# Ledger of designs, part 17: peptides against a protein of PDB entry 5OK6

Target 1, 215 residues: chain A of PDB entry 5OK6
Amino acid sequence: ELPGLDSQWRQIENGESGRERPLRAGESWFLVEKHWYKQWEAYVQGGDQDSSTFPGCINNATLFQDEINWRLKEGLVEGEDYVLLPAAAWHYLVSWYGLEHGQPPIERKVIELPNIQKVEVYPVELLLVRHNDLGKSHTVQFSHTDSIGLVLRTARERFLVEPQEDTRLWAKNSEGSLDRLYDTHITVLDAALETGQLIIMETRKKDGTWPSAQL

## One batch from the design tools (peptide; aimed at target 1 L215)

Design b2_p13_8_s2 (made by RFdiffusion4, then SolubleMPNN; from b2_p13_8, 6 letters changed)
Fold by OpenDDE base, seed 4:
Structure b2_p13_8_s2 (fold): chain B 215 residues (1-215), chain A 13 residues (1-13)
Amino acid sequence: as target 1 above (215 residues)
Amino acid sequence: APPRASDFEALYA
């Protein structure tokens, strides 16, 4: 059942628990398509529950570039294309209005950057490959706040690298050369890794030599 | 010069 219009407004826009509440690292927030949200605002502000301004079910279709992987379109802008809601507010809206059939929620995490909390709408998608098979990539999402060490561990896990095998990472840069990721303690952000970037996991040979020594 | 991704490709082609 839909609550009263004023109650909806207070629940969703409440500064303590709603859209305007402070971001907290690790919390989940959800994207809502801007036009739908504006329609909802108009509806609840209109004071007439039977108004023709009823927004219907939440439909984020315009935010997706595909309905297979449910990837977001590139270049979406907060306040223009979507609004961000905390999990509680999102769940209320979904409970009240529903979500378009078959459409997944767009859940994102709050991350802590050096001087700001931000909802990470676009995690970094890296193409993980082995040095000896660059054509077989594993696409994995990482937070900008994730360490290179996590990228390496993830690559090792995906490629079923045995614990005794020594591995290291290279990043393919825009010029097609390889930058060695020496420091595993820096973040994906610090390393300036970008979505779609090829990350090569090199495995040390049994003879103790690196394959790259032959390059 | 730093290695190139193409160098790995060539090595294992």
Scores: peptide ipSAE 0.388, ipTM 0.920, DockQ to the pose 0.900
OpenDDE base, seeds 1, 2, 3, 5: peptide ipSAE 0.383, 0.386, 0.382, 0.384; ipTM 0.919, 0.919, 0.919, 0.919

Design b2_p13_8_s3 (made by RFdiffusion4, then SolubleMPNN; from b2_p13_8, 5 letters changed)
Fold by OpenDDE base, seed 4:
Structure b2_p13_8_s3 (fold): chain B 215 residues (1-215), chain A 13 residues (1-13)
Amino acid sequence: as target 1 above (215 residues)
Amino acid sequence: MKPTAEDFEKMYA
């Protein structure tokens, strides 16, 4: 059953779990398409539950570039294309209005950047490859706050690298050359890694030499 | 010089 319009407004906008709630690192937030949200605002502010301004089910179709992988379109802007809601508010809206059939929720995490908390709408998708087989890639998503050490561990796991094998990472830069990721303690953000960037995992040879030493 | 991806490709081609 749909709550009263005033109750909906308070719960989604002005509640302790509403849209204006302070961001906390690690929490889940959800994207809602801006036009749908504005229609909902108009509906609940109108004071008439029988109004023709009823928003219908949540439909985020315009935020997706495809319905196969459910990737977001590039360049979406908060407040223009979408609004961000905390998990509690999102779940209320879904329970009241439903979500368009077949669409997944657009869940994102709050991350802590040096001076701000932000919902990470666009995590970094890296193309992980082995130095000896650049044609076989694994696309893996990372937070900007993830360490290069995590990227390396993830690459090792995906390629089934044995614990005794020594590995290191190279990133393909904009000039087409490879930059070695020496410090595994810095973040993806600190390393300025970007979506679609090629990351080469180099495995040390059994003779103790690195393949790149022969380049 | 920094290595390139092409350098690795040539090594294992």
Scores: peptide ipSAE 0.469, ipTM 0.933, DockQ to the pose 0.856
OpenDDE base, seeds 1, 2, 3, 5: peptide ipSAE 0.464, 0.463, 0.463, 0.462; ipTM 0.931, 0.931, 0.930, 0.930

Design b2_p13_8_s4 (made by RFdiffusion4, then SolubleMPNN; from b2_p13_8, 6 letters changed)
Fold by OpenDDE base, seed 4:
Structure b2_p13_8_s4 (fold): chain B 215 residues (1-215), chain A 13 residues (1-13)
Amino acid sequence: as target 1 above (215 residues)
Amino acid sequence: APPTAEDFRRLYA
C-alpha cells in the first residue's frame, strides 16, 4: 500500500534515512534515474494522489549501456542523470512503486577517500592476465580503496596460483609500457589504475628468475 | 626501457 504523499516525501527526502543523510563508509546506496525521481517529486509535492503525475515503476533503463551485464553507461553525473538514495529509502520506493521487470537494482558502496566520503558509482574494472598468456583475461571489479595487495591476491586466486609460487603485478600504462606495482600497500586510487587497464601477473620461474628479466 | 605487454607476447610466441 502506498503511504500518504507527505509521508513519502518525509521518508525519502527528509527522513533519518533519506537522500540527504550523511554518507558512511561501507553502506549501500542505490541509483535512481533522474527523470523518474523528478516525476516522483512532482507527484508527492502536488498533494493529489490521483494526479496524472504518478511516476509508475522505477525504470533505470537509460542508465544501462546493456541489458546483459547491466553495466552503467560511462560518464553519468549525479544530479543530472541519477539520484543516490540510501538503502532504506530505495527499498521504500521499490516497495511502493516497484522496479521495472528484469532490471537489477544499481547498488553501490560508500567509500572513504582521503578527504571525502563518496558513493563509488564506478568501481575499477581491471583486466587480469598471466604474463605467459595475455589472451586469457579475468575482468575483476575493485574499489578505488582496495589495496594492490588485494588485486594481487585476487589474481592469484583466479589463476589458481599455488601458495609457494611467487607473483608480482605490472600495469600497462597509457604509453603502452608496463609499470611495476612495487608497493602492495597503496590503493588502486594511489596507483591511478583505471577501468579497462591491463594488469599482468608475473609468476617467478622455478629457477628463481623472473620472466621479465629476459625482456 | 621498461618492458611492454608486446615484449611478453614475443617471449612466449
Scores: peptide ipSAE 0.472, ipTM 0.933, DockQ to the pose 0.877
OpenDDE base, seeds 1, 2, 3, 5: peptide ipSAE 0.463, 0.455, 0.466, 0.385; ipTM 0.930, 0.930, 0.931, 0.912

## One batch from the design tools (peptide; aimed at target 1 L178 Y182 L215)

Design b2_p14_1 (made by RFdiffusion4)
Pose (drawn by RFdiffusion4):
Structure b2_p14_1 (pose): chain A 215 residues (1-215), chain P 14 residues (1-14)
Amino acid sequence: as target 1 above (215 residues)
Amino acid sequence: SAMVEEGLTIANDS
């Protein structure tokens, strides 16, 4: 059952429960298509529960590239294309109005940058492959603030690399050549990795030689 | 290796 209009307003907009919730690293926020949010706002501010301004179910279809991979469209601007809600507010809105059938929520996380916290709406999507098959990829989203060491550990896990196997990483650049990702302590941002980039994990041979020595 | 088959080169080895 829907809460009253003022109750909905307080839950979604105010304090710890709503849009005014402070940004804390690691917390989840969700994207809501702006038109739907504005319609909900007009409804809850209008004083009439029976109004035709009732927004209906949340539908973020215009924010997605397609329904095959459900990727968020690039180039979206907060306040123009979408509004961010903390996880609780999103949960409440979905429980009240529903979410379009078959459509995934768009969940993003708060990250720490040198002097600010922000929701990372566009993390870096990396294609992780082993050197022997450059077409067999695990597509994984990493934060700009994740370390290259995390990228390596993730690639190892995704490919079920055994503990005794030694592995290291390369990145294929826009010129079609390879840059070695030497330092595991630096971040994806420091390494200047971009979405869609192919990250190649090579495995040391049993004799101690590396496949890349052949290049 | 697929890297050899695709003719990949090392532009930066650290």

Design b2_p14_1_s1 (made by RFdiffusion4, then SolubleMPNN; from b2_p14_1, 5 letters changed)
Fold by OpenDDE base, seed 1:
Structure b2_p14_1_s1 (fold): chain B 215 residues (1-215), chain A 14 residues (1-14)
Amino acid sequence: as target 1 above (215 residues)
Amino acid sequence: SSLVKEGLTIADDG
């Protein structure tokens, strides 16, 4: 059963788990399409539960570029295209109104940046390849706050690299040259890695030489 | 095109 309109407004906007609550690193937040959210605001502020302003099911269709992989459109703006809700508020709205059939929730994580917490709406998608087989890529998502060390570990796992094999990373830059990722302790953000960027894992030869050193 | 930097030449499968 739907709670009273004033109760809905308090739970979603002004509650301890409401939209305006502080961001905390590692927490899940959810995107809601802006027009649906505005319709919901109008409904709950109108004071009539039988109003023609009833928002219906949450429909995020306009935020997706495809219905196969459920990727977000590029360039979406908070407050213009979508609203961010904490997990509790999202789950209340889904429980009350439902989610459009077949649509997945748009879950995102709060990340810690040097001076601010932010919901990371667009994580970085990297193309992982091996130096000796560029035709076999693995697309993997990373947070901007993930270390280059995590990217390296993930590449090793995806390519089934044995624990005794030594590996290192290279990034293809905008000039089409390769930059070696020497420091594995810096973040994806600090390394200025971007979505669609090619990351090459080089594996050390059994003779102890690097493939790159023989070229 | 070949990606060449620091001795890593990788064939860019164009």
Scores: peptide ipSAE 0.035, ipTM 0.682, DockQ to the pose 0.112
OpenDDE base, seeds 2, 3, 4, 5: peptide ipSAE 0.027, 0.027, 0.031, 0.032; ipTM 0.638, 0.638, 0.659, 0.661; seed 2 fails the geometry check

Design b2_p14_1_s2 (made by RFdiffusion4, then SolubleMPNN; from b2_p14_1, 7 letters changed)
Fold by OpenDDE base, seed 1:
Structure b2_p14_1_s2 (fold): chain B 215 residues (1-215), chain A 14 residues (1-14)
Amino acid sequence: as target 1 above (215 residues)
Amino acid sequence: SSLLEAGYTISNDE
């Protein structure tokens, strides 16, 4: 049974625990399609539980570009295409109204940027490859706040690199040349890495030379 | 499939 309309509004929009609560790094927030949310607002503000404005199940279909991997469409804008809710508010709405059958929740994390917290709606998907097998890529998702060191460690793990093997990273730039990722302490954001970008892990040869020295 | 075969060049900026 649905709680009272005023109770729903307070629970979801309350500035202490609802939509307007402060962002905290590492917390989960969820996307709700804007039209559904506006219909819900109209319903709970109308004061009539039997109103024709009943929103029905949450349906985020318009936010997805595919129903296989459930990837978000590019270029979605907060306040125009979707609303962000904290985990507690999202779970309340799902419990009250349900989620469209087969649709996964759109969960995202709050990240800490130099001067602000933000929900990272679009993490960076990098194409990791080895220098000697560019045709075999591993797509891996990273936060903009992740270090290049984490990207390197992840690449080493995915390619089963032995601890004694030396490795380094290159990024394919927009001009099609390779930029060396020298500083492993900077973030993915600082390195200006983008989704779909090719990241090449180079492994040092047994003779102590680097394969790229021949380029 | 290698760097050399793919014809990659190293950027002069870094």
Scores: peptide ipSAE 0.285, ipTM 0.865, DockQ to the pose 0.700
OpenDDE base, seeds 2, 3, 4, 5: peptide ipSAE 0.290, 0.213, 0.221, 0.192; ipTM 0.862, 0.790, 0.799, 0.785; seed 2 fails the geometry check

Design b2_p14_1_s3 (made by RFdiffusion4, then SolubleMPNN; from b2_p14_1, 7 letters changed)
Fold by OpenDDE base, seed 2:
Structure b2_p14_1_s3 (fold): chain B 215 residues (1-215), chain A 14 residues (1-14)
Amino acid sequence: as target 1 above (215 residues)
Amino acid sequence: SSLLKEGYTISNDK
């Protein structure tokens, strides 16, 4: 059932539990298209439930690049294109108004950066390949806060590498050369890895030599 | 293709 307009406003805009609540690492937040949210604000502030300002169901269509993979458009700006709501507030709005049929929720996680928490709207998509089969990639999403060690473990898992096989990572840089990812404890952010970047998993030969030693 | 076939070079450690 749709609550009273003042109750809706207080529930969603409440600084303790609503839109203005502090970010906490690991929590889920959701994107809401800005125009819809503004229409909702106008509706609940108008004080008339029968008004022509009723927002209808949540429709995030303008935020998506496609309706197949439901990828976000690049360059979306918080406060201009979308608002961020904590999970509780999102679920209230969906319960009250519904979500456009077929659209997935746009769920994102709060991440901890050295000096700030933020909602990670754009995680990093890396192209994982093996050194001997560069034509077969696995696209895998990582947080900027994920370690290079996690990238390596993920690559090993995706390529079904046996535990006894020794592996290491290279990143193809913008100059087209290979940077060795030596430190597995640094993050994807610290390594400055970017979406669409090619990450090469090198497997050590049985003779104990590395394929890259021949470069 | 392999690293060798693609002509990849290793960057110098900065």
Scores: peptide ipSAE 0.151, ipTM 0.802, DockQ to the pose 0.673
OpenDDE base, seeds 1, 3, 4, 5: peptide ipSAE 0.117, 0.149, 0.138, 0.123; ipTM 0.791, 0.805, 0.793, 0.793

Design b2_p14_1_s4 (made by RFdiffusion4, then SolubleMPNN; from b2_p14_1, 4 letters changed)
Fold by OpenDDE base, seed 4:
Structure b2_p14_1_s4 (fold): chain B 215 residues (1-215), chain A 14 residues (1-14)
Amino acid sequence: as target 1 above (215 residues)
Amino acid sequence: SSLVAEGLTIANDK
């Protein structure tokens, strides 16, 4: 059952547990399509539950570029295309209005950047490949705050690299050349890795030489 | 395809 309009407003918009609450690293937030949210605001502010301004079920369809992988469209802007809600507020709205059938929630994590918390709407999607099979990529999402070491571990896991095999990473740059990701302690952000970038895992040969030594 | 076969070059090897 829908709670009273004033109760809805307070639960979703209050500064302690609602939309305006402080971001905390590691917490989940959810995207809500802006027009739906504005319709909901108008509905609950109108004071009439039977108003023609009833928003219906949450529909984020316009935020997705596809309904297969449920990828977000590029270039979406907070406050223009969507609003961000903390998990509790999102779950309230879903319980009250429902979510469009078949649509997944758009869950994102709060990350800690050097001077700010941010909901990471666009994690970095990297194309992981082996040096000897560049045509077989594993697409993996990473936070901007994830280390290059995590990228390397993830690549090793995806390619079933044995513990005794020595591996390192290269990034293909915009010029089509390779930049070695030598420092595994820096973040994806610090390394300036971008979505769609090819990350090459090089495996050391049994003779102790690196394949890249032939470039 | 290999690194050499794709004509890749090293820009930065730290």
Scores: peptide ipSAE 0.233, ipTM 0.871, DockQ to the pose 0.866
OpenDDE base, seeds 1, 2, 3, 5: peptide ipSAE 0.210, 0.020, 0.203, 0.190; ipTM 0.857, 0.614, 0.854, 0.856

Design b2_p14_2 (made by RFdiffusion4)
Pose (drawn by RFdiffusion4):
Structure b2_p14_2 (pose): chain A 215 residues (1-215), chain P 14 residues (1-14)
Amino acid sequence: as target 1 above (215 residues)
Amino acid sequence: SPLSLSAATRAKLE
């Protein structure tokens, strides 16, 4: 059952429960298409529960590239295309109005940058492959703040690399050549990795030689 | 397509 209009307003907009909740690293926020949010706002501020301004179910269809991979469209601007809600507010809104059938939520995380916290709406999507098959990829989203060491550990897990196997990473650049990802302590941002980039994990041979020595 | 190392990677390896 729907809460009253003022109750909905307090839950979604205010304090720890709503949009005013402080940004804390690691917490989840969700994207809501702006038109739907504005319609909900007009409804809850209008004083009439029976109003035709009732927004209906949340539908973020216009924010997705397609329904095959459900990727968020690039180039979206907060306050213009979408509004961010903390996880609790999103949960409440979905429980009250429903979410379009078959559509996934758009969940993003707060990250720490040198002097600020922000929701990372566009993490870096990397295609992780082993050197022997450059077309067999695991597509994984990493934060700009994740280390290259995390990228390597993730690639190893995704490909079920055994503990005794030694592996290292390369990145295929826009010129079609390879840049070695030497340092596991630096971040995806420091390494200037971009969404859609192919990351190649090579495995050392049993004799100790590396496949890349042949390049 | 074949793979190759970038000029900057080669220079660093030398």

Design b2_p14_2_s1 (made by RFdiffusion4, then SolubleMPNN; from b2_p14_2, 6 letters changed)
Fold by OpenDDE base, seed 3:
Structure b2_p14_2_s1 (fold): chain B 215 residues (1-215), chain A 14 residues (1-14)
Amino acid sequence: as target 1 above (215 residues)
Amino acid sequence: SPLSLSPEELARLA
């Protein structure tokens, strides 16, 4: 059973716990397709629970590029294509109206940038490979705020690198050349890494030399 | 201001 229309509005739109609440690092927010949300607004603002403006189940289908990987379409714009709701508000709406069968929620995290907090709708997807086998890739998602050190650790784990083996990273740049990622303490953002970018893990040889140094 | 991080905003931060 649906709560009263005014109660719904207060739960979703209030400035303390609703859509207008301050962002907090690490919290989850959810995308809602804009047309559905506008329909919901019209419904609750209309004051008639029996109105023809009833929004029905949440359906984010138009935000997905496919129903296989459930990836977002590129170039979606907040306020035009979707709205962002904090976890509590999202869960209320799902509880009240339901979510389209089989469709996953679109969950995103609040990240801390130098002078601002933002919901990271598009994390960076990096293509991780080994220097000696560029044909075997692992696509892994990272936050812009993740360190290069985390990227390296993740690569080592995916490729089952033993602790005693020494490794380092290269990034293939837009010009097709390779840039060394020397500083592992900087972020993915600071390194200007982008989705689809090839990241090459190089493993030090047993003789103490690097494969790249012999070219 | 938008709650989300846009590609344009990201480019300005980099």
Scores: peptide ipSAE 0.562, ipTM 0.934, DockQ to the pose 0.025
OpenDDE base, seeds 1, 2, 4, 5: peptide ipSAE 0.558, 0.291, 0.276, 0.369; ipTM 0.933, 0.886, 0.865, 0.894

Design b2_p14_2_s2 (made by RFdiffusion4, then SolubleMPNN; from b2_p14_2, 7 letters changed)
Fold by OpenDDE base, seed 5:
Structure b2_p14_2_s2 (fold): chain B 215 residues (1-215), chain A 14 residues (1-14)
Amino acid sequence: as target 1 above (215 residues)
Amino acid sequence: EPLSLSEEERERLA
């Protein structure tokens, strides 16, 4: 059963637990398509439950680039294309109105940047490859706040590298040259890694030499 | 097999 319109408004729009509440690192927030949300606002503000302004099921279809991988369109803007809701508020709306059949929720995490918390709508997608098999890539998502060390560990795991094997990373730059990622403690953001960028894992030879040192 | 993507190696984030 739908709660009263005033109750819906207070649960979703309040500054303590709703849309306006402070961001906290590690929390999940959800995207809601802007037109649907505005329709809902008009409905609950109108005070008539039988109004023609009833929003129907949540439908985020216009935010997706494809309905296979459910990737977001590039360049979406908060407040223009979508609104962000905390998990509790999102789950209330879904329970009241439903979500379009077959459509997944758009869940994103709050990240902590040096001076601000932000919902990371667009994580970085890196193409991980081995130095000796550039044709076999693994696409992996990383937060901008993830360390290069995590990228390296993830690459080692995906390529089934044994613990005793020594590995290092290279990034292909815009000029087509390779940049050595020396510092594993800096973030993906600090390294200025971008979506679609090729990251090469080099494995040290059994003789103790690096493949790149012979070029 | 050696790295084959570039002849130019650049130091980044040293």
Scores: peptide ipSAE 0.024, ipTM 0.675, DockQ to the pose 0.320
OpenDDE base, seeds 1, 2, 3, 4: peptide ipSAE 0.019, 0.018, 0.022, 0.020; ipTM 0.597, 0.597, 0.664, 0.603

Design b2_p14_2_s3 (made by RFdiffusion4, then SolubleMPNN; from b2_p14_2, 6 letters changed)
Fold by OpenDDE base, seed 5:
Order: structure tokens, then sequence, then C-alpha cells
Structure b2_p14_2_s3 (fold): chain B 215 residues (1-215), chain A 14 residues (1-14)
């Protein structure tokens, strides 16, 4: 059963535990489609529980570009296309109104950037390939805060590289050339890696030479 | 095709 309208508003939009609460790194936040949220606001602010402004089930359909992978559309803007709610607030709304059947929640993590916390709505999607098979890619999502070392480990895992094999990464740059990712301690953000960028894992030869050194 | 890099490309750091 729905709580009172004032109680709903206080639970969702308060500054301590609701929509306005401070971001904390590692926490989960959820996207709510803006029109639904505005309808909900109108409903609870209207003061009539029997109002025709009842928002119905949460429906985020317009935020998705596909219903297979449930990827978000590109270029969505907070405050225009969606609002962000902390996990507790999201779960309350879902409990009260339901979520459209078959739609997954749009969960995102708070990340810590040098001078700001933000909800990472769009993780970086990298195309991981081997140096000897550039046509076979694995698309993998990374946080901007993930290290190049994690990208390398992930590539090794996806390509089933044996522990004794030595590997290194190259990034295809905007000029079409390859830049070596020497420092594995910098982040994806620091390396300026972008969604759709090709990342090439080079494996050292058994003779101790690198494939790239012979070319 | 296998990875092909120039000497300049091998010297770059992203």
Amino acid sequence: as target 1 above (215 residues)
Amino acid sequence: EPLSLSEEERARLA
C-alpha cells in the first residue's frame, strides 16, 4: 500500500537519505525517467491520492536504445532525461508503484574523481583485441577510475592468456596510430581512453621478442 | 593482419 503523499515526498526528496543526499563513492544510484518522476512529483504535491495524476508503474523504456542488452541511449542528460535516486529511494518507489514488467533497473555507481564524486552513467566501453587478430574484439566496460592494469588483466582473462605469458597494451589513437600504454597505474580517465576505442593486447613471443619490435 | 608499428608509434605513450 502507498504511504501518505507527504511521507512519499519526504522519503524520496530529502537531503539526508533521498535524492538530494551527498554522493558516496561505491554506492549504487538508479536512473528514473524524467517524465515519470515529474508525474510522481505532481501526484504527491497535489495532495489528492485519488488524483488522475497517479504516475503508475515506473517505465524507463525511453532511456534504452535496445531491449536485448538494455543499453542506455547516448547523450542522456541528468535533470532532462532522467533523475538519479539513491538505492533506498529507488527501492521505495519500486515498492510503491512497481517497475514495468521485463525492464531491469538502471543501476550505476558513484565514482571518485580527483575533485568530485559523480554517478558514472556511462562507463567506458573498450574494444579489446589481440595483436594477431584485430578482427575479433571483446567489448568490455570499465570505469573511468579503473587502472590500465585492470584493463590489461581483463584482456588477459578474456583471451585466456597463460600466467607465464607476457603482455602489454596499445591504444589506437585519433590519428590511427598506436600509442603504447606504458604506465599501468594510471586510470582509464588519465589515459584519455574513450568508448569504442580499440585496445590491442600484444603477447611476447617465445623467443623473447615482441611482435611489434620486428615490424 | 598482425600488429604493425612504426618506431615512432612504439615510442609513444598514451
Scores: peptide ipSAE 0.020, ipTM 0.652, DockQ to the pose 0.334
OpenDDE base, seeds 1, 2, 3, 4: peptide ipSAE 0.019, 0.020, 0.019, 0.018; ipTM 0.586, 0.614, 0.623, 0.568; seed 4 fails the geometry check

Design b2_p14_2_s4 (made by RFdiffusion4, then SolubleMPNN; from b2_p14_2, 6 letters changed)
Fold by OpenDDE base, seed 5:
Structure b2_p14_2_s4 (fold): chain B 215 residues (1-215), chain A 14 residues (1-14)
Amino acid sequence: as target 1 above (215 residues)
Amino acid sequence: EPLSLSEEERRRLE
């Protein structure tokens, strides 16, 4: 059963636990399509539960570029295309109104950037490959706050690299050349890595030489 | 300030 309209508004839009609450690193937030949310606001502010302004089920269809992988459209803007709700508020709305059948929630994480916290709506998808087999890629999602060290560890795991084998990363740049990722302590953001970028894992030879040193 | 990090925001932070 739906709570009273004033109770719904207070539960979702309060500054302590609702839409206006401070972001905290590692927390889950959810995207809600802006037109649906505005319809809901109009409904609960109208004071008539039987109003024609009833928003119906949450429908984020316009935020997706496809219904196969459920990837977001590029260039979506907070406050124009969607609003962000903390997990508790999202779950209330879903329990009250439902979510469109077969549509997944759009869950994102709060990340810590220098001096600010943000919901990371667009994590980075990297194409991981080995230097000796560029045709076999593993697409892996990373946060902008993830270290190059994590990218390297992930690549090693995906390619079943033994602990004793030495490896390093190269990024293919926009000019088509390769830039070495020397510092493994910097972030994906600091390294300016982008979605769809090719990341090459090079494995050191048994003779102690690197394959790239012969090129 | 927007709560989200977009690809455009990423480019501004680089």
Scores: peptide ipSAE 0.021, ipTM 0.545, DockQ to the pose 0.026
OpenDDE base, seeds 1, 2, 3, 4: peptide ipSAE 0.010, 0.012, 0.017, 0.019; ipTM 0.534, 0.515, 0.478, 0.509

Design b2_p14_3 (made by RFdiffusion4)
Pose (drawn by RFdiffusion4):
Structure b2_p14_3 (pose): chain A 215 residues (1-215), chain P 14 residues (1-14)
Amino acid sequence: as target 1 above (215 residues)
Amino acid sequence: NDFYKLSISPSNPS
């Protein structure tokens, strides 16, 4: 059952429960298409529960590239294309109005940057492959703030690399050549990795030589 | 194997 209009307003907009919730690293926020949010706002501020301004189910279809991979469209601007809600507010709104059938939520995380916290709406999507098959990829979203060491550990896990196997990473650049990802302590941002980039994990041979020595 | 058709960037440090 729907809460009253003022109750909905308090839950979604205010304090710890709503949009005013402070940004804390690691917390989840969700994207809501702006038109739907503005319609909900007009409804809850209008004083009439029976109004035709009732927004209906949340539908974020215009925010997605397609329904094959459900990727968020690039180039979206907060306040123009979408509004961010903390996880609780999103949960409440979905429980009240529903979410379009078959459509995934758009969940993003708060990250720490040198002097600010922000929701990372566009993490870096990397294609992780082993050197022997450059077409067999695990597509994984990493934060700009994740380390290269995390990228390596993730690639190892995704490919079920055994503990005794030694592995290291390369990145294929826009010129089609390879840049070695030497330092596992730096971040994806420091390494200037971009979405869609191919990350190649090579495995040391049993004799101790590396496949890349042949390049 | 397509991996061995690739080259290391000239600007890549040693």

